Peptides against a protein of PDB entry 4A54. Designs and how they scored, part 1

Every score and structure here is a prediction.

Target 1, 94 residues: chain A of PDB entry 4A54
Amino acid sequence: MSVADFYGSNVEVLLNNDSKARGVITNFDSSNSILQLRLANDSTKSIVTKDIKDLRILPKNEIMPKNGTKSPSTNSTKLKSAETYSSKNKWSMD
Below, numbering starts at 1 at the first letter of every chain, in headers, positions and changes, except where a header shows other numbers.
Peptide ipSAE is a variant of ipSAE made for these designs: the mean of its two directions, with the distance scale d0 fixed at 1.0 Angstrom where the peptide's residues are scored. Compare it only between designs on the same protein; published cut-offs may not carry over.
The geometry check fails a fold that doesn't show the stated peptide or that is severely misdrawn somewhere.

## One batch from the design tools (peptide; made by RFdiffusion4, then SolubleMPNN)

Design b1_p10_3_s3
Fold by OpenDDE base, seed 1:
Structure b1_p10_3_s3 (fold): chain B 94 residues (1-94), chain A 10 residues (1-10)
Amino acid sequence: as target 1 above (94 residues)
Amino acid sequence: LDKLLKEALE
């Protein structure tokens, strides 16, 4: 998976406190383990990765409110339906 | 997860 596959991707994050956040990945601070999301209201949310219980990439076809951001025609590399990290072993939560 | 994110975003 390339950086390009994550940046700009819509994700749903389930936190350890069972709260959920949805947004576009805009940045990751590897030094501090902080994931930054842009939310629907155009605000940003910073999440410490240790607080993340689960993360899934949302399919492009889900009617996210079309805010008119030009879906960059990134070549449909088959984002294999990242089913919940629980089913596809590829991303061990460790 | 941290490793995954690091590997994917680096």
Scores: peptide ipSAE 0.164, ipTM 0.775, DockQ to the pose 0.227
Fold by OpenDDE base, seed 4:
Structure b1_p10_3_s3 (fold): chain B 94 residues (1-94), chain A 10 residues (1-10)
Amino acid sequence: as target 1 above (94 residues)
Amino acid sequence: LDKLLKEALE
């Protein structure tokens, strides 16, 4: 698994408090264990990985609800079609 | 998850 598999990918994050966030992975701070997402409204959200209950990669064709603003530019991803999504595209808390 | 992210993003 490489950086290219994650950066620019659309993800859904389920937090321990049962809230959800959707966005594009833009950065990861390994020192502080912080995942940065760009949200549909072009804001950024920093999430401590310890607060993540579940994370899944969304299919490329998944429409993210955007607040009237164009979706953030994403890197070209080689993600498989939604039909091929399996447990491999879902990461548990561990 | 933290370990997986670290490994994937290194």
Scores: peptide ipSAE 0.165, ipTM 0.775, DockQ to the pose 0.279; fails the geometry check
Fold by OpenDDE base, seed 5:
Structure b1_p10_3_s3 (fold): chain B 94 residues (1-94), chain A 10 residues (1-10)
Amino acid sequence: as target 1 above (94 residues)
Amino acid sequence: LDKLLKEALE
């Protein structure tokens, strides 16, 4: 199984505190176990991997709401809770 | 996750 190249992928991260973050993976510090995301506002967020409950790769066609342009209201189908993550894009804590 | 990310990004 080829490990999916996560670099540059859009991801949704569910943290242990049930907060969510969405962004592009820009870096991973293996020494400190820190995942870096670029957020929609072009800021960066560093997340310690031990705090990650779940991570899913978002499909390329999922228009991340860039702040300014009216992303066509594709009915943000409230991405329902973690239940229906297709097993294919769910990464375990390991 | 940590191992998978390491393998994917290194």
Scores: peptide ipSAE 0.168, ipTM 0.782, DockQ to the pose 0.232; fails the geometry check
Fold by OpenDDE base, seed 3:
Structure b1_p10_3_s3 (fold): chain B 94 residues (1-94), chain A 10 residues (1-10)
Amino acid sequence: as target 1 above (94 residues)
Amino acid sequence: LDKLLKEALE
């Protein structure tokens, strides 16, 4: 896995309290174990990784937050269409 | 997840 596999990816995060958040990964603070998401309203949500129960990468066809920050043309590593809940699109709790 | 993220961002 590369940084490009995470940054700019649209994800759904299931939290330990069974709440869900959707957004684009904008940052990860390794020192504090905080994942940062940009939400649909262009706000930013910070999530402590220990509070994450499950994380899946969403297919590109799903509603992405509008702010046109040019997805860096990172080479189309075909994020496999998350339509199939394939284990490949899920991140383990580790 | 934390380990995977750390490894990917190194």
Scores: peptide ipSAE 0.159, ipTM 0.772, DockQ to the pose 0.281; fails the geometry check

## One batch from the design tools (peptide; made by RFdiffusion4, then SolubleMPNN)

Design b1_p12_4_s1
Fold by OpenDDE base, seed 2:
Structure b1_p12_4_s1 (fold): chain B 94 residues (1-94), chain A 12 residues (1-12)
Amino acid sequence: as target 1 above (94 residues)
Amino acid sequence: DELEKLLKEALE
C-alpha cells in the first residue's frame, strides 16, 4: 500500500510532543517524509513523519474537516476551524 | 485496525 491510497481519509495524528492534529490527507512527500493534512479551516498542515508518534483513521461518523470527503452519514458534521490540541488522555489505536 | 497498520507502514 502507498500513502496515496489513503488520500481523502480523515485522520488524527498524535505527535511526539503529545499534541494532536486532525485533518484529511491530501499529499505525501516521500522524498522529504512530509505528510500534508487539510485542516477544518481549509488550511494545510505539514507534518514531518519523524514527529508522528501514532495515527488513527477516523470513522465516517466523526466530525470531518471542511471540504473533506463527504460521508454517507446524515449526521456528519464539518468543523469550522482547524483542530489541534494537546491531551493527556489515553491514546487508543485500532 | 488493519487500515491504520497499512497507513503506518506506508509512512515508513
Scores: peptide ipSAE 0.561, ipTM 0.899, DockQ to the pose 0.708; fails the geometry check
Fold by OpenDDE base, seed 5:
Structure b1_p12_4_s1 (fold): chain B 94 residues (1-94), chain A 12 residues (1-12)
Amino acid sequence: as target 1 above (94 residues)
Amino acid sequence: DELEKLLKEALE
């Protein structure tokens, strides 16, 4: 089994500096020992494998970083700011 | 867990 068999898997990587990265495995450079992840923001992160303290594969049911399916641009219906009609309180001075 | 192990081993 090769690393390539895990391409597309969602993983959480704990680095030696105690930082964490979550992403989908997109590539592995065996020559340089670099794991490439696609992050939730669609950016890519390259991680040197020697810097990996721990790695876990996330279950498919866990909120995978939504591949940027373009959320249908919900037309931000500009909620017309309800003009608070300042009802001029007609202060009837009796 | 087994898959994780395999992946880790493959990365080494």
Scores: peptide ipSAE 0.365, ipTM 0.839, DockQ to the pose 0.582
Fold by OpenDDE base, seed 1:
Structure b1_p12_4_s1 (fold): chain B 94 residues (1-94), chain A 12 residues (1-12)
Amino acid sequence: as target 1 above (94 residues)
Amino acid sequence: DELEKLLKEALE
């Protein structure tokens, strides 16, 4: 299995300095051992693999807050339940 | 867990 099989995966990386980076794997340079991540702000971060203390794969369903993509506002169209007021026709018995 | 292991191994 190649690292390329993980392109597009969302990961959290813990570095040796105890800092964390979170992003999508976009590239890996095997010759230089450099992992490239796309961050939530659409910037790119290059990380030398020797500086990685730990790495975890994030669930696919975890929506990284992309700043600009308007989450489709679930317009909860509140279906106004048309209360069909059954107008009780008061049959006036004349 | 298996995927994480494979990724770590691939990055080493």
Scores: peptide ipSAE 0.364, ipTM 0.837, DockQ to the pose 0.674
Fold by OpenDDE base, seed 3:
Structure b1_p12_4_s1 (fold): chain B 94 residues (1-94), chain A 12 residues (1-12)
Amino acid sequence: as target 1 above (94 residues)
Amino acid sequence: DELEKLLKEALE
């Protein structure tokens, strides 16, 4: 399983500074450890993974950004909205 | 790969 398997997922990201961002995962740059989100206003936000304190996958019924290109109908396997609670202060990429 | 692990765990 790769990060690409989660493209199109709606997520809430809690940053180390306690700010939050909500958006759809559009890309992950493994070389630079940057997660890209499309926000509700259709803007793009790039987040360095080391700045992420916690990440939660949101249920499909929550507010998705409007102009989302049709997520390719990959069989929407019910992304179980599991709160990924990480007690870790920083995420590091292996 | 920790991010990938966390995302995977969120789907379990």
Scores: peptide ipSAE 0.175, ipTM 0.753, DockQ to the pose 0.090

Design b1_p12_6_s2
Fold by OpenDDE base, seed 4:
Structure b1_p12_6_s2 (fold): chain B 94 residues (1-94), chain A 12 residues (1-12)
Amino acid sequence: as target 1 above (94 residues)
Amino acid sequence: DELEKALKEALS
């Protein structure tokens, strides 16, 4: 599977510094290993994959909390909303 | 779960 298969998924990312980020996967830069999340405030957070300790996929109906943690880069840009993995992913395994 | 595992693998 590719990361693109998970676009629109709402995820919680646990970073190596034990901080957490929650958002919708909007993009992945494979060349630079950067995962982009749209946060609850519509900003975009870029996370370097090497900084990820763990990750979980949130239920479709789970409320997306605001994220106040640090990331390698953040931009205050509104991205197009995406549906969660249940609607976007062709895979539905537990 | 399996999806999380797949995503982690895709990110690696």
Scores: peptide ipSAE 0.600, ipTM 0.914, DockQ to the pose 0.660; fails the geometry check
Fold by OpenDDE base, seed 1:
Structure b1_p12_6_s2 (fold): chain B 94 residues (1-94), chain A 12 residues (1-12)
Amino acid sequence: as target 1 above (94 residues)
Amino acid sequence: DELEKALKEALS
């Protein structure tokens, strides 16, 4: 497997300085050994792999605290049940 | 976790 197979995954990275970074994997530079994460504030953090002490993959169902960007209210447009307007074909018998 | 292991290996 390549790191690219994990693009879009939410991860928590523990760094050698005991700090943590959480974000979505957006890119990996194999030549320079740099992992790129998109953080919750939409900023990008580049992490050198040698600085990674540990890493975990967060479950997909874990609601990342979306910054208060209003989740677009899925206006559940109640698909108004297409009331089958039974167009009573008024068979106008002339 | 096998996926975490695979990712760690890929980063290595």
Scores: peptide ipSAE 0.625, ipTM 0.915, DockQ to the pose 0.783
Fold by OpenDDE base, seed 3:
Structure b1_p12_6_s2 (fold): chain B 94 residues (1-94), chain A 12 residues (1-12)
Amino acid sequence: as target 1 above (94 residues)
Amino acid sequence: DELEKALKEALS
C-alpha cells in the first residue's frame, strides 16, 4: 500500500517535539520523505517523515474547525412532533 | 487500526 492510497484522509500527526498537526493528506514526496497536509485554514504544512513520532487517522465525520468560519449553526429545527390530530369523528347517528 | 498501521508502514 502507498501513501497515495490515503490522500484525502484526515490525520493527526504527533511530532518528535510533542507538537501536533491536524490536516488532510494532499501529497507525499517520496524522494525527500515529505508529507504534505492541508490545515483547517487552507494553508499547507510540510512535514519531514523523520520528525513524525506517531500518527492517527481521524474519523471522516470529524469536522476540523476552520478558523473563523462560523460553524453553520445547525438550526436544530425542532421537528415539531406532528401532533397526530386524532379527529374524533363523532358519528352522529341521526 | 489496520489502516493506520498501513499508513505508518507506507511512510517508513
Scores: peptide ipSAE 0.625, ipTM 0.915, DockQ to the pose 0.808
Fold by OpenDDE base, seed 2:
Structure b1_p12_6_s2 (fold): chain B 94 residues (1-94), chain A 12 residues (1-12)
Amino acid sequence: as target 1 above (94 residues)
Amino acid sequence: DELEKALKEALS
């Protein structure tokens, strides 16, 4: 599979600096190894893949009150809003 | 899960 198969998926990325980014995958630049996420405020965050420590795909059943995105496999299902935060809380992967 | 694994592989 390619990253393009995951376009529209809502993901949470744990970075090497222990910060977290949550957003919808909108693009991947394979030449430069840059993953692009759309955030809740419709801005874009570019992440260099080498800075990714871990990631998880968020469940499609999460409720988005506004500006929700749809799952690639379930057009009627809204995805959780994208966010960026940093915490020392337990990291859980689905 | 398998999808996460596939995504990680695709990103590598």
Scores: peptide ipSAE 0.605, ipTM 0.914, DockQ to the pose 0.727

Design b1_p12_6_s3
Fold by OpenDDE base, seed 2:
Structure b1_p12_6_s3 (fold): chain B 94 residues (1-94), chain A 12 residues (1-12)
Amino acid sequence: as target 1 above (94 residues)
Amino acid sequence: DELEKKLREALE
């Protein structure tokens, strides 16, 4: 599969510095190894893939960033804003 | 998650 197959997916990225970024995958530059996430405020976060420690695809039934979210139509909950934060807590993969 | 695995592989 290519990264393009995941465009529109909401992801949480764990960086090597233990910070996390959450957003929608909008683009991938394979030549430069740059993953682009769209945040809730419609800004773009560019992440160098070498800085990615791990990543999680957010469940569709979970509260997700409102922009580019694949939330089910039945989800009436207010969509969560994209965020970047630092945590040294455990990282769990789905 | 299998999809996450595939995505990680695609990013390599």
Scores: peptide ipSAE 0.598, ipTM 0.907, DockQ to the pose 0.736
Fold by OpenDDE base, seed 3:
Formats: sequence, structure tokens, C-alpha cells
Structure b1_p12_6_s3 (fold): chain B 94 residues (1-94), chain A 12 residues (1-12)
Amino acid sequence: as target 1 above (94 residues)
Amino acid sequence: DELEKKLREALE
């Protein structure tokens, strides 16, 4: 199997410095031994495989914190309903 | 997990 078979998988990587990274596998550079992860904040982290102490594949049902795309708060500019002041022109009949 | 083992092997 190749690393490409795991693209899209959510993983937790424990590094040799005891730091952890969680993300989706997006790419692998076999020539340079670099694993690329997309993080929860949509940033990309490149990890050299020699720096990986341990790796765990997370179950699909773990709610990846969806970057809450802040639904663009449609500033519903309350279209101030232009109150059409119907000025009743009093037609003075002579 | 078998899949985790396969991924580790693929990263070697």
C-alpha cells in the first residue's frame, strides 16, 4: 500500500519532541520523506517522517472541528422600507 | 490497528 491510499484520513501524529499534530493527510513527498497535513484552521503542516514518534488514525466519526465557516453574517441591511409618503396632491377643482 | 500498521509501513 502507498501513503496515497490514506489521503483524506484524519490522523494524530506524535512527534519526537512530544508535540502532537492532528490533521487530514493531503500529500506525501516520498523523495524528501515529508508528510503534509491539513489542520483544523485550514493551515498546512509539513512533517518530516523521521520526526514522527507515533501515528494514530482517527475514526471517521470524530467531528473534525469544521472550520466554522462563519456563514457570512449577511448583514441584512434592513432595507429601510422607503415609506412612500403618498403626498395626496389635493387637486383644487375650480 | 491493521490500517495504522500499513500506514506506518508506507511511510518507511
Scores: peptide ipSAE 0.607, ipTM 0.909, DockQ to the pose 0.609
Fold by OpenDDE base, seed 4:
Structure b1_p12_6_s3 (fold): chain B 94 residues (1-94), chain A 12 residues (1-12)
Amino acid sequence: as target 1 above (94 residues)
Amino acid sequence: DELEKKLREALE
């Protein structure tokens, strides 16, 4: 199947530099091997596939942790605390 | 996970 079949999926990507990115797959450029994610702050991140060490598909109900740009709107919808996935390095691909 | 495997393969 193609990457396009996963458009709209929420994923966590582990990069070779050990940084992580979480977002919705919005596009894939096969010619340049670039995966595009929409992040929680509605920005886009382009990731070169060669830089991907591992990835996981998140369940539909996992609210991407909004990086707290304090937009002032008061409605305390308890964004369920992004489970600080404790730094336990157990990155396992199921 | 099988879907993750398929996605990885699609990205190769």
Scores: peptide ipSAE 0.602, ipTM 0.906, DockQ to the pose 0.762; fails the geometry check
Fold by OpenDDE base, seed 1:
Structure b1_p12_6_s3 (fold): chain B 94 residues (1-94), chain A 12 residues (1-12)
Amino acid sequence: as target 1 above (94 residues)
Amino acid sequence: DELEKKLREALE
């Protein structure tokens, strides 16, 4: 299995200095051993694999808090079902 | 996790 099989996966990387980076795997340079992550702010971070102490794969459903993009408030526009009250105009035939 | 193990192996 290659790193390319994990492109698009959201990961948390623990570095040797005990700092953490979280992002989506976008690229891997095997010749230079550099892992590229896209962070929540849409910036790119390059990590040398030798600096990685540990990593975990985050569940797909974990919404990375994008700092600036207003989470589209799913205004659940309650589509008020327009109850078309068909006023049955009872035509009283007089 | 098996997937994490595979990813680690792929990064080596």
Scores: peptide ipSAE 0.608, ipTM 0.909, DockQ to the pose 0.731

## One batch from the design tools (peptide; made by RFdiffusion4, then SolubleMPNN)

Design b2_p16_6_s3
Fold by OpenDDE base, seed 1:
Structure b2_p16_6_s3 (fold): chain B 94 residues (1-94), chain A 16 residues (1-16)
Amino acid sequence: as target 1 above (94 residues)
Amino acid sequence: SFEKLEKELLEKKLEE
């Protein structure tokens, strides 16, 4: 099982500096050990995995804190099935 | 490390 199996999952990340980030896993750079999250404001945050103290997968029913902007319409943007880009990135576990 | 992240994700998935 690889990190790619969790693409599209909502996660909460606790960093070593005690800051928190919530977002959807969009990418993982195995070469540089960088986790990319899409945040609620549609921005992308890159996190170095060495800076991660703890990580949890959020339940599907956990309402991401809507910033008070209007409920964008339920357009079911079908999260396109994460094409299992079987990029055989051999996770060189250094 | 990546290994730590994978372990944590796997553990949480098994708890669901």
Scores: peptide ipSAE 0.107, ipTM 0.674, DockQ to the pose 0.040; fails the geometry check
Fold by OpenDDE base, seed 4:
Structure b2_p16_6_s3 (fold): chain B 94 residues (1-94), chain A 16 residues (1-16)
Amino acid sequence: as target 1 above (94 residues)
Amino acid sequence: SFEKLEKELLEKKLEE
């Protein structure tokens, strides 16, 4: 399992300086050991993994402040089953 | 390290 398996996960990172960052994992640079997070304001934060004291995955039900990261609109294409019952009443006037 | 991060992420995923 690689860090890439967690792309898109919301995480809280506690740094060695006791600062916290919350965001979505967007990338990991294995060569430089840098974790990239997208923050609520759509900015990107790069964190060197050696500076991470603790990390937790946030449950999906935690109301992260809805800054509109549009979850990919699953276009639920409401297949409006247009059951157009076109009952064409052919009124045959006799 | 990368390995430490992977371990922490894996442990948390298994707890869900």
Scores: peptide ipSAE 0.107, ipTM 0.672, DockQ to the pose 0.047
Fold by OpenDDE base, seed 2:
Structure b2_p16_6_s3 (fold): chain B 94 residues (1-94), chain A 16 residues (1-16)
Amino acid sequence: as target 1 above (94 residues)
Amino acid sequence: SFEKLEKELLEKKLEE
């Protein structure tokens, strides 16, 4: 199992400075240990994992407070077949 | 670290 298995999951991140961020996991840079979240305002936030104190996956049923922009009805768009981007990024755990 | 993040995500997935 890899971090990529959680792409599209809603998460709450507690940072070491006690700030919180909520968003969808869109990417993880293993080389730099950076987690990318899409926020409710459609902006992207990059978080260095060393700055993360705690992380929780939010239940699918938790209606992210839709600001009045139509939360795209997560129609269960069938996870279209993850195009096997086979790029062997050697996520060296070093 | 990546390992810490992976561990936290895995732990939460097991709780679901």
Scores: peptide ipSAE 0.108, ipTM 0.675, DockQ to the pose 0.040
Fold by OpenDDE base, seed 3:
Formats: structure tokens, sequence, C-alpha cells
Structure b2_p16_6_s3 (fold): chain B 94 residues (1-94), chain A 16 residues (1-16)
């Protein structure tokens, strides 16, 4: 199993300075020991593995608060079903 | 497993 098996996973990284970073693993440079994360603002952060104290995989269902996606207010326009009262025009034949 | 990722990252850290 390689680090590449976790590409696309959401992770929380605890650094040696006790700061935290959250993002999606986009790449791992094994030659330079650099982990790349895509952050919530779509920026990329490179982390040297020597600076990592701890790492955890976040469950897929944790809605990363996309700051910018206004939940489209589904204005449920209640289409009031216009009850078309079919008035039966009684055609009286004279 | 996540444990293997942690181990791989830790092993790389120990090589430096």
Amino acid sequence: as target 1 above (94 residues)
Amino acid sequence: SFEKLEKELLEKKLEE
C-alpha cells in the first residue's frame, strides 16, 4: 500500500508546531518527502513530512464547509396545482 | 490501511 492509495482522501494534519491543516491529498513527492494538500479555498499547501506530528483521515461525509457555495435556496415554489375546474359545458342540443 | 500510510510517512521521516 502506497501514499497514492490515499489520493483524494480528506485529512487533518497536525504539525510539530501544533498547527493544523485540513485538505485533500493531491500528491506525494517521495523524493523530497513533501505531502501536497488542496485546501478548502482551492489553494495548494505543501507540507514537509518531517514537520508532521500526526495525521488522520476524515470521514467522507464530513461536509467540508465550502465557504462559497451558497446553498441554492431551493425556493420550493409550491406550484399550487391550479385545480382546473373542468366546467362540463352541457351542450344542450335544440 | 491508514496505519500503513502513517508508517510510510514515519519511515520517510526517520530516513532524514
Scores: peptide ipSAE 0.119, ipTM 0.694, DockQ to the pose 0.060; fails the geometry check

## One batch from the design tools (peptide; made by RFdiffusion4, then SolubleMPNN)

Design b2_p17_8_s2
Fold by OpenDDE base, seed 2:
Parts: sequence; C-alpha cells; structure tokens
Structure b2_p17_8_s2 (fold): chain B 94 residues (1-94), chain A 17 residues (1-17)
Amino acid sequence: as target 1 above (94 residues)
Amino acid sequence: SSLIKELEKKLNKEYEK
C-alpha cells in the first residue's frame, strides 16, 4: 500500500532523537518526504521522513487522550513537551 | 525515492501485524 492509503490512521512516530509524536496522518509531501500529522490539539506537525526511526499504527479503540478526559494515569513517563515548532509560514500571496 | 519506500515499508509492516 502507498502512504496515501494510511491517511486518517492514528500513528505513533518514534524519531531518531527518541522523541515521540502521536497524531493522524493527514498528508505526505513526496517531493520533500515530509509526513504531516494532526495532533490531539488540532495542530499540525510536519515530520521529515528521514528522522523517523520507527512507527506504529494505533488501534481505533485506543482513546487518543482527548485533552479533557482524565485518561487513567498510566505513569507514562513525562515525555517532555517536544516544542512543536509551528512554522507559521504565512504564504502571503500578495 | 528510497525514503518513500522505507516509510511505506514501515507502515505496511505495522498494518500486517
């Protein structure tokens, strides 16, 4: 299957720096090899494919931690907030 | 590209599990 066949899938991506990102695959830029994930906060994270160490597809029934519902405190180690660099490239078409 | 194929391979591997 192509990458596009996985659009809408919820994935956990392990990066080469051992950080993790979770989100829904929304797009893939084949020219630049950039995977786009929609995060739980509805923001978009762009991940360069070369930086992906591993990935897993999360089952639909795994309640993505909705912000508000107290997911039972599985002591998941405080993944330090990887600062989502939202590159607001405002493409100003003037 | 080699990178696309690698990503597809990873995704397909997870899908088959």
Scores: peptide ipSAE 0.611, ipTM 0.910, DockQ to the pose 0.688
Fold by OpenDDE base, seed 3:
Structure b2_p17_8_s2 (fold): chain B 94 residues (1-94), chain A 17 residues (1-17)
Amino acid sequence: as target 1 above (94 residues)
Amino acid sequence: SSLIKELEKKLNKEYEK
């Protein structure tokens, strides 16, 4: 299979410097031999193929640890329910 | 290129496991 057949796959890449990168294969630049990974933080990492020592394909079910981007604490500003002052206009029909 | 073939070989090897 070609590199393009692996687009969308989750991979762990071991680099020659013993560092690791994990991400989804999003693109491959054949002219420059550069593999592009989308990381857990939605950033893109470009890896030169010559720097790849080893590669592992991760199972689809491995929930890439979503780096818990702290969901912006929706400060539920409790919209203080505006107390509808029911002005009881007592219309006394005399 | 030789580098592309090497990457394909690595990917295919993992796929066959």
Scores: peptide ipSAE 0.611, ipTM 0.910, DockQ to the pose 0.639
Fold by OpenDDE base, seed 1:
Structure b2_p17_8_s2 (fold): chain B 94 residues (1-94), chain A 17 residues (1-17)
Amino acid sequence: as target 1 above (94 residues)
Amino acid sequence: SSLIKELEKKLNKEYEK
């Protein structure tokens, strides 16, 4: 399968610096090898593929931790499948 | 690219798990 076949998948990415990112794959820039994730706070994180140490696909029922707020028993808001993929070739690394 | 193939390999490995 290609990277595009995994659009909408919820993943945990382990980076070479041992930091972790969790989000939904929304886009992939093949020219620059940059993976775009939508995070739980609806922000976007761009990850350079060379910085990825390991990756796992999270089960659909796994609750992504929202930043800081212990949302109580709130229904695992299934991060909406990435329906809209940005056609922009220019990616912010921030 | 080799990097794309490496990413695909990681994704496919997790998918087949």
Scores: peptide ipSAE 0.598, ipTM 0.908, DockQ to the pose 0.726
Fold by OpenDDE base, seed 5:
Structure b2_p17_8_s2 (fold): chain B 94 residues (1-94), chain A 17 residues (1-17)
Amino acid sequence: as target 1 above (94 residues)
Amino acid sequence: SSLIKELEKKLNKEYEK
């Protein structure tokens, strides 16, 4: 299979410097030999193929570290309904 | 390129496991 057949696969890449990167394969630049991964934080990491020591494909069921979807803290802006206290200014006309 | 073939080889090897 070609590299493109693995688009969408979740992979762990071991680099020659012994660092690791995990992400989904989103693209491959054949002209520059650059593999692009989408990381858990939705950022993109570009990896030069020559720097790849080893690679493994992660099973689909491995919970990609859910970037904690910050549940939109519904800041319930308590719209303090400004109860317009209609101060009935009783103008006592003398 | 040789690098592309090497990457494909690594991917295919993992897929076959």
Scores: peptide ipSAE 0.613, ipTM 0.910, DockQ to the pose 0.596

## One batch from the design tools (peptide; made by RFdiffusion4, then SolubleMPNN)

Design b2_p19_2_s3
Fold by OpenDDE base, seed 2:
Structure b2_p19_2_s3 (fold): chain B 94 residues (1-94), chain A 19 residues (1-19)
Amino acid sequence: as target 1 above (94 residues)
Amino acid sequence: SELIKELEKKLNEELKKLE
């Protein structure tokens, strides 16, 4: 499995500085270890992978960036939604 | 779900391998 298998997945990234970014994985630069996310405002954010503390895949029922995919898929199978996470300013992964 | 948790684990592992 590679990072490319997750292209189109909607994710929430917790950074080392405790900030969060939410977006759809659009690209990964393996040479520079940079993950690209498309954000809700259609802008692109580049994140250095070493700055990532944790990453989770968002359920289908969460707000999606424009032109994003709601969930990851394997073998062309649509995945069900993940459990609902707390709306509070905390990092939770079920 | 168990599948989503596994995917999250795999993704995090793949990202860590590239550090």
Scores: peptide ipSAE 0.414, ipTM 0.846, DockQ to the pose 0.086
Fold by OpenDDE base, seed 5:
Structure b2_p19_2_s3 (fold): chain B 94 residues (1-94), chain A 19 residues (1-19)
Amino acid sequence: as target 1 above (94 residues)
Amino acid sequence: SELIKELEKKLNEELKKLE
């Protein structure tokens, strides 16, 4: 298992200085040991892993930073059920 | 959930191994 398996997870990071950061894991630089978070304001924060005291994964129902992921406007194209207007051609018998 | 706690443990372990 790698850190990359957790990309997209919403996490709370407790740092050694007792400060906290919350965000979505967007990247991990293994060469420099840097974890990148996207914060609620859409900014990015880089955290050196040696400064991390503890990390927890937040449940999906908790206030994810509103990534303005434009909910794809599912243009629910209401397939207007083609009401087959059965035009009853009333053939007037002459 | 128990699953989330296990994932947290695994993630913390992976981060510590890099250090």
Scores: peptide ipSAE 0.416, ipTM 0.851, DockQ to the pose 0.101; fails the geometry check
Fold by OpenDDE base, seed 4:
Structure b2_p19_2_s3 (fold): chain B 94 residues (1-94), chain A 19 residues (1-19)
Amino acid sequence: as target 1 above (94 residues)
Amino acid sequence: SELIKELEKKLNEELKKLE
């Protein structure tokens, strides 16, 4: 299995600085370990994988990247006050 | 879903292996 098997998946990325980014996986640069996300504003964000604390796949009923949505535009967004996560704690979603 | 959880786990594992 490879990261490429997940191209087109909607994901939420929790970064080491506790910010979040949401987008569609469009590419992965294995040479440089960079994950590329398409954001809600159709821009692209590149994330170094070592900066990722955790990643989860969003179901269809979650916020998806689309113009006008609450997904991040270019930079990571602050976590919601109601949600707290520990370092390197993996997420689970039914 | 259980399937989503499994895929999420696999993706995280693949990314971790590349770190």
Scores: peptide ipSAE 0.416, ipTM 0.849, DockQ to the pose 0.095; fails the geometry check
Fold by OpenDDE base, seed 1:
Structure b2_p19_2_s3 (fold): chain B 94 residues (1-94), chain A 19 residues (1-19)
Amino acid sequence: as target 1 above (94 residues)
Amino acid sequence: SELIKELEKKLNEELKKLE
């Protein structure tokens, strides 16, 4: 498992200085240990991983305050929440 | 919620390994 598996996830990051940042994980630079978040205002915040105290994944239902700017329908690449609900196709064999 | 907690744990662990 890698950090890239969480791209597109909405997260809250608690920093060592007790400040918080919320955004979508857009990139991780492994060479420089930098996590990139897209914030609600469409800006990008770069966070050095050593400054991260804790990270939580926000449920999809937490309505990020839609600032009414029509986020262009960038095809929300369905971040397949790794809840691949394997629809157990109960292949009912009749 | 349990799955989310597991993912959070894994993500935090991966971030810690990079430090």
Scores: peptide ipSAE 0.418, ipTM 0.850, DockQ to the pose 0.093

